# Peptides against a protein of PDB entry 6GMG: the designs that were tried, part 256

Target 1, 331 residues: chain A of PDB entry 6GMG
Amino acid sequence: DSDDRVTPPAEPLDRMPDPYRPSYGRAETVVNNYIRKWQQVYSHRDGRKQQMTEEQREWLSYGCVGVTWVNSGQYPTNRLAFASFDEDRFKNELKNGRPRSGETRAEFEGRVAKESFDEEKGFQRAREVASVMNRALENAHDESAYLDNLKKELANGNDALRNEDARSPFYSALRNTPSFKERNGGNHDPSRMKAVIYSKHFWSGQDRSSSADKRKYGDPDAFRPAPGTGLVDMSRDRNIPRSPTSPGEGFVNFDYGWFGAQTEADADKTVWTHGNHYHAPNGSLGAMHVYESKFRNWSEGYSDFDRGAYVITFIPKSWNTAPDKVKQGWP

## One batch from the design tools (peptide; made by RFdiffusion4, then SolubleMPNN)

Design b2_p20_4_s3 (from b2_p20_4, 8 letters changed)
Fold by OpenDDE base, seed 2:
Structure b2_p20_4_s3 (fold): chain B 331 residues (1-331), chain A 20 residues (1-20)
Amino acid sequence: as target 1 above (331 residues)
Amino acid sequence: SYSLTAEEAELINKANREAF
């Protein structure tokens, strides 16, 4: 629960951040200091710095999802999600592998499934698709033009996404983006929008009708990408955490990391921004902290999660929440 | 479902998982 959640106070527009702290290869700071950085670096609308609004500060206060929320301008819907899964590895390991000492069959299967996902390839797929979308957006002044461009790009690349239904999350993502319709956003002009990426970590074993073992150790068959497209059906993600395996054990429901639209070609050099928990400065959890992690630190995740998805959404080009270069920490 | 319920919102990031 978030009963102790507090909205961080406003920070003066011109207040510079304090230095970030290095932590496990990441840059870390308290949420209030991230707001200061955000105002200096990411707040720009049409080239002008903006103070983070009360609404935006409230969104941010929800923790890891809050970072993605404030930067994307909407609560993550996760509809256009990508991953990479090595089916051959999975089948081979299940057939020829065996549980570790003390590992149950369910634990083994869950672990093998988790290990069969390739986070780097999943991220690369999302970047590839985002690039295609961005090309389709460039000269499109209405949705029809965007869709035509998109289909053409996909055909040229022989991409399996060309076979998706017109109502699929892939083709509907732009028109379903609130900022696309806003006068000061896209104003229904695709060429004013750009594709951006965030990532979600979550638990596969969310089906309450499934076995307890799947809820504790993962559902090997859940949330796999579709062959060819890499699309993950996220419709069954209900933010249900992993079930405890021992009394008193508890797991977090999800983690979110913001990438945006960085142009760094080396995945290992990309920066992912995320939060630890909701802001509770007067509660047991304490103040929210924001982390800027390299891809390795982000993609390794936690034992709370056995799935990672890389999600595409859109923001107006006039926003600076997704710059082509992100510098880790401060200064 | 892609909509967030009130219950789900209350459970957002409920634990400290990042080390200091």
Scores: peptide ipSAE 0.029, ipTM 0.716, DockQ to the pose 0.084
Fold by OpenDDE base, seed 5:
Structure b2_p20_4_s3 (fold): chain B 331 residues (1-331), chain A 20 residues (1-20)
Amino acid sequence: as target 1 above (331 residues)
Amino acid sequence: SYSLTAEEAELINKANREAF
């Protein structure tokens, strides 16, 4: 019951975190201890530690999305999303492959579609685009300058994103970022902002007008990236979970993982921060836990999801929620 | 401020699945 959600109490600014515990290749801790770590490591505004505010603690309490929320400064809109899909693999497997024993045709098609996504390539595309955006931001003191720089960068790289409409989420993402407009944030100065990345796992079969099979086993045609750009239309993502395949089965609606702006070139060494569920210390779910996972542990996802998207948003450079290096666990 | 709906929040419960 969502009514069991509790906002974690404030932690003293100087309180050091307890050691994280290893958990299946991840570092794990309870949410209150993550708040302690966050205050020591990620809370800095203009180089000064900040206590996590009540509002931020409330955002965090929502679970996996809460980690991305508190670090990005806004609830994820997922408008600027990237993925990689191997169309040739998909077509070839559909043509030459066969359902496994006991697998329905719909289940087969859904699985083949899921397997045709490449999480690593999707992540790399997002990093590539974020880098282009960061170059465009660097010396731009108004949005017009940023957009001009961005178009030039894209043209120089022969990137298909150069052909996107001016109203595309790609070009509008910065202006639609609340922290860009905040006086203590970007203050409408692009050069004060940086691109950051988070990931969302979700279910493809969300169309209520589609077949029950698509809702149970996935919609092979849904949430594919556009050719050349890698952009995913997320407008149809309504946080609808996978439909049960058996009585009593339930699936989670989404998962969110925070990457930020790590500079680690090896994708496998990057750290993804995420939560298990909303904070319900007095409820059946219990206290929220926060995980710091390596990319492999994040990108493997769960059977609840058949799509992964890598989303770009922006934060002020004065925030330390997206440092160049993230250390897994504590100390 | 944006908040998750009760329905959406109730479905965030991965703790049991991470054990698999």
Scores: peptide ipSAE 0.033, ipTM 0.720, DockQ to the pose 0.084; fails the geometry check
Fold by OpenDDE base, seed 4:
Structure b2_p20_4_s3 (fold): chain B 331 residues (1-331), chain A 20 residues (1-20)
Amino acid sequence: as target 1 above (331 residues)
Amino acid sequence: SYSLTAEEAELINKANREAF
C-alpha cells in the first residue's frame, strides 16, 4: 500500500555519503545515503551543487521510477522506446523447439518470445539514436533547426526513422519535454539539451481482454519493436503486473533503470541506477534502497517481466544528472 | 512543477526482487 510512503528527510549539502555495499558487480545503499551522493555528484546546476529539494525527494521516494524521475526531471512517459527482437530466432524456436517438461504451450511461447529479445542490441539502438539526436541538437537554436538537422542525419544514415510522422514520439519528444521550455533549462534552445536514456522492464500480458494464459505467461506478439526503426509502441503499457500462476503469488508492476548519457563504449561497463521499492521506513517494506548495477546485472531483469525497453528523453546540459562517466558506489 | 493525480500515485514501484 502506497499509503506507507514517506518522503526522505533533507540531507545537508556538505554531508558526504557513507560507503556503499559492493556485491557481484553492484553497489547498494539506503535512499538517504543516495541523496547524499546525488548532492555531491549529480545535483549540479550550471556547475553548482544543489540540495535535493523536497519535491525531488518526494519523486525519489516512489522507488525505481523515482530514481529515473529525479534524474530526468519528469515522470517517465515511455513514449520514445526502443528494443531489439530476433524474429528469425523466434520463428525457428517455435517451429523446432519443444515445451519443457511440465511447461504449457502458452508458457513455452511466452518464454521463447522473451528469449528472442536482445537487451544489448536494444540498448545499442537507443544509444545510436541518442547520438544522432545529440548531433542534431548541437548547433540548433530552435526546434525547426533541430528537426531539419535530425532529418538530414537520418537521411545520411539511411535510417528508417526518417519516415516517421512529424507527430511521432520520435520527432515530438523534445518539444514535449518540460525542461526544454524552462528558462533555467533549455529555454527553447535545443543546443542546451542532450538526449538521455533510461530502461523499463515490464510485463507483455497486460491485455485484460486476452486469454488468461497470455496474462500468466506473456503475450508473444506484444510490445515488439517495429522493423527498421526499433520503436516499441508503449501505448498498451498500463503498468499491469504479471498475473499469478498459483495462489498467493504476486508480481511487481515494473522496474526502471537510469543510464543517462554515459559515453562508455563497452555496454558491460555502463552503470544503471535503480531502486527496489517506494520508501516506507515505518512500513512492512522498509526503507528504499538504491542500486548502481552494471549492465549485465540490470539487463538480467526478473521473472516478473518479459519485456525491456530503452527509452530516450532529454535533459538540460546544465544538469549533472547524466554525466559522461558514472562511478559505482562510494567512494 | 509536476503533480501526480491520485491514480498516478498508484503507478509506483512496490517492490522488486533485487538480492544483495
Scores: peptide ipSAE 0.036, ipTM 0.729, DockQ to the pose 0.063
Fold by OpenDDE base, seed 3:
Structure b2_p20_4_s3 (fold): chain B 331 residues (1-331), chain A 20 residues (1-20)
Amino acid sequence: as target 1 above (331 residues)
Amino acid sequence: SYSLTAEEAELINKANREAF
């Protein structure tokens, strides 16, 4: 029951974490121990270590989304999302491939569509765009200067994003970031902000007006990136899970992974932080656990999901929730 | 919708499982 959710208690500011548990390329710990790590490593505001506030602990307690929430400072809106889809692969597999034994046509098409997304290229596109944005932010002291810089950068790179509408999530993302407007955040100064990345896994077959097969096996045409830009229209993502294919089967609505602003060039070496479920230490689900996964482990996802999006948002540079380097686990 | 209520978020995360 959702009523079983508990806000983790405060941890002393100077309490060091216990060792994380390594498993299959991931590091895992209970949420309270992650709070300890967070306070030691990620909590800094203007260079000063901070205790995680009750509000932040409450956000964190929501599970996978809570990790992204506490580190980004806002509930994910997912408006500025990127992916990569291999249209040629998709068409070729549909034409020349065949359903597996026992696989329906709809199941086959859904699977082929899922497999036609390239998580690494999607992530790389988001990193590319974040880098462009960061260059545009660096010396911009008002939004107009930022937007002008951004357009110049895009023009220099011949990037299709230069053709996006001024009201698009791409251009409006900064102004719509609460921490940009906060006195202790950006204070309306773009140069005080930096672009950060998180990822969302979700189900494509969310349209209730579509066929049952699409809801069960995926909608091959849904949530594809726009050619040239890589932008995914997330407006139809309503956090609706995959429909059961058999009695008693159930699927999770989403998964969120926090990347931040790591500078590691090798995607496979990047660390993604995520949670399993809301914190229910006295409930059937038990305590929330936090995982720090390598990109391969994160991008594999689950059968619950057939889409992965890489989302850009912004945080103040004074926050240390998105450092250049993230160390997996503890110590 | 791009936002969830606290209740909606809790309901969604109820089904989450161990990552390992």
Scores: peptide ipSAE 0.030, ipTM 0.726, DockQ to the pose 0.069

Design b2_p20_4_s4 (from b2_p20_4, 11 letters changed)
Fold by OpenDDE base, seed 2:
Structure b2_p20_4_s4 (fold): chain B 331 residues (1-331), chain A 20 residues (1-20)
Amino acid sequence: as target 1 above (331 residues)
Amino acid sequence: GYSLSAEEAELINNAGREAF
């Protein structure tokens, strides 16, 4: 929508970042400084630092989605998404709970649905699945071997994902990853790839054929995870923002947070990288800023969104955009 | 409902997100 978006200029490969600034429990910096950090820490291909290309800088300039885009190597497809929803809590609260003062029934139902999602359990499910996938990728030198390994792992764990269709995003995700097919990427060798995670926050009330109340306050039935698997059908996510509830009110369409492949077992200590808006240094929005947040700050989200999904994709092991350990801020 | 502080609200700008 914005004609004033600008691609950040190139940064010299050896330019060290300026210190990040604390911002409400997050580490914050301007996009150009993030590029400097990225080049020092995350840019490595086969162990060699790389200058962020013009294409990558252009991707990054799109804001929060740009951070995930540049680190994953592709625009987020969001097909392999996980969440956790407490159905019993939802039903019980709807039955026994009451709207707050001034809260409409639709607003109450939307809020109860939002509160029935467990972000931590959703994240843990994604990590569990990513771990299974990574084990399946090991020593698999073709897709058939990967899929066989995956099915075996799932069977051993009695995981409901074993019952997914072969065409399911779960089984097709690897083959549909561009970097898997690239010569300098996976080169069609699963053992050269690893599973990574990012998160998307978005609005449930995106169905324009539904009631205005659902568009304003959420659709309690939308984007729930399937029982057992935790898979969320993201096909109806069209990046439509929440509808205004008052004149002049506006909401953002989504937020993306990059986690990658951190091995920190404590969810609260994991770092999530995200951006505020597209880069418009000469526009009203100003320069894009990048934030590195702890899980608590990321998972809390904003009133713009009532859904959070944790998505699995793949990157080549030769990329350093998803290291085992991420340090918040700089230095 | 959840309310953002004035400072935190600056992180979310209605016109600030682009997607394909």
Scores: peptide ipSAE 0.024, ipTM 0.657, DockQ to the pose 0.233
Fold by OpenDDE base, seed 5:
Structure b2_p20_4_s4 (fold): chain B 331 residues (1-331), chain A 20 residues (1-20)
Amino acid sequence: as target 1 above (331 residues)
Amino acid sequence: GYSLSAEEAELINNAGREAF
């Protein structure tokens, strides 16, 4: 129950973390220990360590989304999302493939659709776009300059994003970032901001007006990226979980993983930070744990989800929540 | 932009996922 959620207590600024524990290829720790690590490694504003504020601890307490929330500085809006979908694979498998033993047609179609998404390519697309955006930001001291730079970069790369409407999430993302407008953030100066990435796993079959089969096994047509751009229309994502297929079965609504702005070229070596559930030390769920996973472990996801999106947002360069290098675990 | 309610955010439970 949501009533069991508790804000983790403050940790002394200079308190060092306890060692993380290995967990299925991940590094795992309790949320309070993550706060300690965060204060040592990620808390820096203008090069100075900061104690995680009560507000930030409150955000963090929400679980996986809380990790992204505290590091991005805002609740995820998911408006600028990217994915990769192999339409040819999908069509071919639907045409030539057959349901597995005991698999319904709807289940088959949902599975084939899920398998037609490429998490790595989706991630790479987001990184590509983030890089373009970062170049556009570098010497832009107002939004107009940023947009002009962005259009030029896209034109030079013959990127289909150049054809997006000015009101699209792609072009409006910066201006819609609260930290961009903050005096201690971007202060309306694009050059003080940088693009960062997080990922969301969620369920495709969220349309309540659709068939029960789509809600149980996925909607093969939902949340596909637009050809050329890779943009995913996330407007229909309402955090509705997968419908149970058997009595007693339950699914969670989403998972969030924080990547930030790591420069590691090998996707498999990138670290994704996420939480298991909201912090409920006195409740049935127990204390929140934070995981630092390699991309393989993150991208594998769970049966709860059949979609993965890679989302771009912005943070001030003065924040150290998205460093170039992330070390898994502690020490 | 769309923001989840606190209630929606609190539905996250990965504890059960360890069984997978």
Scores: peptide ipSAE 0.032, ipTM 0.741, DockQ to the pose 0.092; fails the geometry check
Fold by OpenDDE base, seed 4:
Structure b2_p20_4_s4 (fold): chain B 331 residues (1-331), chain A 20 residues (1-20)
Amino acid sequence: as target 1 above (331 residues)
Amino acid sequence: GYSLSAEEAELINNAGREAF
């Protein structure tokens, strides 16, 4: 299906982007123009602009995941994921609610489960944890010091994450980050790294051994966050799309949105960067487009997905792919 | 750098998304 994928050509370092197009509250542009913006705004390494490399352009060309890939420096592993689920709301709605006209029981249960997730609270939990991690990183010059700091911070906050295993994605995330080990990155110094956030939308009904109804309408019990920690077990996410409910219907397997490390306290004012599909300028899909959406537009998602997770990873502080402020569009 | 396997590359199929 990705046979028509093409790597966008290089853009001159000093080429300024064309204006973005406003589109239903978001800013939109073609991938080549995003590369221009990226070089002007996000490309900096240790304060110096960089031309997007061929490797980075190739990563970007993969679409929505490509935006997160190029900005985080690695393909998303999604191991350290957070969400918020209202169990009481879910139980109450199942008990007292009724299927809509023409809605099957399975559709009803899947919908109720989807609606019981709170995207804003999930995002806030990830930001909270990222803040704790950043405090733990600040003066730690080796992993041992970082882990000690992290445990102390969690203990002081009485956070349930303090009970996670040492091998859990939570404690192993930093050591498993390639840029942490790179000489020009963290160089094994935690204080040179910072926590960043991206989001993934995906389908809950991925178990092929389950009922067809769960694959079509969602698995109400799948990919729920653990109580207290908010951690989502992503091990069963195999990038399997929703099953068609009617002939000819098809769904996409995932969507990714890049947030980085914005300091804007109001979630509604945060900017999320994402792509529509892989770059196929000469194919049926056409050129890849990049969107910069406010949280409202991002969190709305699509009918393709019934789960949203907010994932923490790390980048070197010397990178400018996750600035404190992100301006939507251009200029 | 990171390289995708053929299998992983096939999973990155965002077909059906339309521009706004």
Scores: peptide ipSAE 0.034, ipTM 0.749, DockQ to the pose 0.088
Fold by OpenDDE base, seed 1:
Structure b2_p20_4_s4 (fold): chain B 331 residues (1-331), chain A 20 residues (1-20)
Amino acid sequence: as target 1 above (331 residues)
Amino acid sequence: GYSLSAEEAELINNAGREAF
């Protein structure tokens, strides 16, 4: 119940975190302790620590999306999303594979589609694009210069994104970022911004006009990346959870993981920060917990979801919510 | 639209999730 959500109290700026605890290969802590870590490590504006504001604590209280929200500075729009789908694998498995014992045809097709997505390649694509964007941002002092640089970079790499429309999420993402326009943010100067990445897990079978089987077991054709660009049309994602396959079964609508702008080249060594649920210390769900997971733990996901997207947005370089290196847990 | 609501965000929970 949304009425159970509570904004975590303020933490003193100089309060150090308690140790994180291990949880299934990831580091875990309660939300209040994450606020302490955030203030020590990620809160910096122009090199100065900041206390997490009431507004930021309110955002954080929404759970996994709250972690991405507080670190990106805006509620996720998910418009600039990337994934990787192996069409050849999908076709081959459908042709030559067979349902497992007790698996229906719809279950089989949904599973094969899910398994045909490559989370690592999707993440790599997002990182590649973010790198191109960062090069385009570096010496651009207005949006026109940024866009010109971006097109040149894409042309040099023979990237299919060069053919996207000027109004596409790819080219419009920067100007649609509130912090880009803020005086203390980008101040309309692209060189003051950097590209950052987060991930969303969600369910493919969200079309209410489709078959019940697609809602239960996935829609194999939904939310595939466009060839060449890797862009995913997220317009049909309405946060509708997977339909129950048995009485009493229930699924969660989405999961969000924050990566930021880590420079670690090995995907398996990257750290993803996410939350379990909205903060309800006096409710049935209990207090919100925050997890710092390695990519393997994050990308594994849950049975609630059969799609993963890697989304690019922008933050001011003066923010430290997306540092080059992220240390898992505390201390 | 691509914007999500706060109400939708509050539906996130760990009930029924698998551990990994």
Scores: peptide ipSAE 0.033, ipTM 0.749, DockQ to the pose 0.092

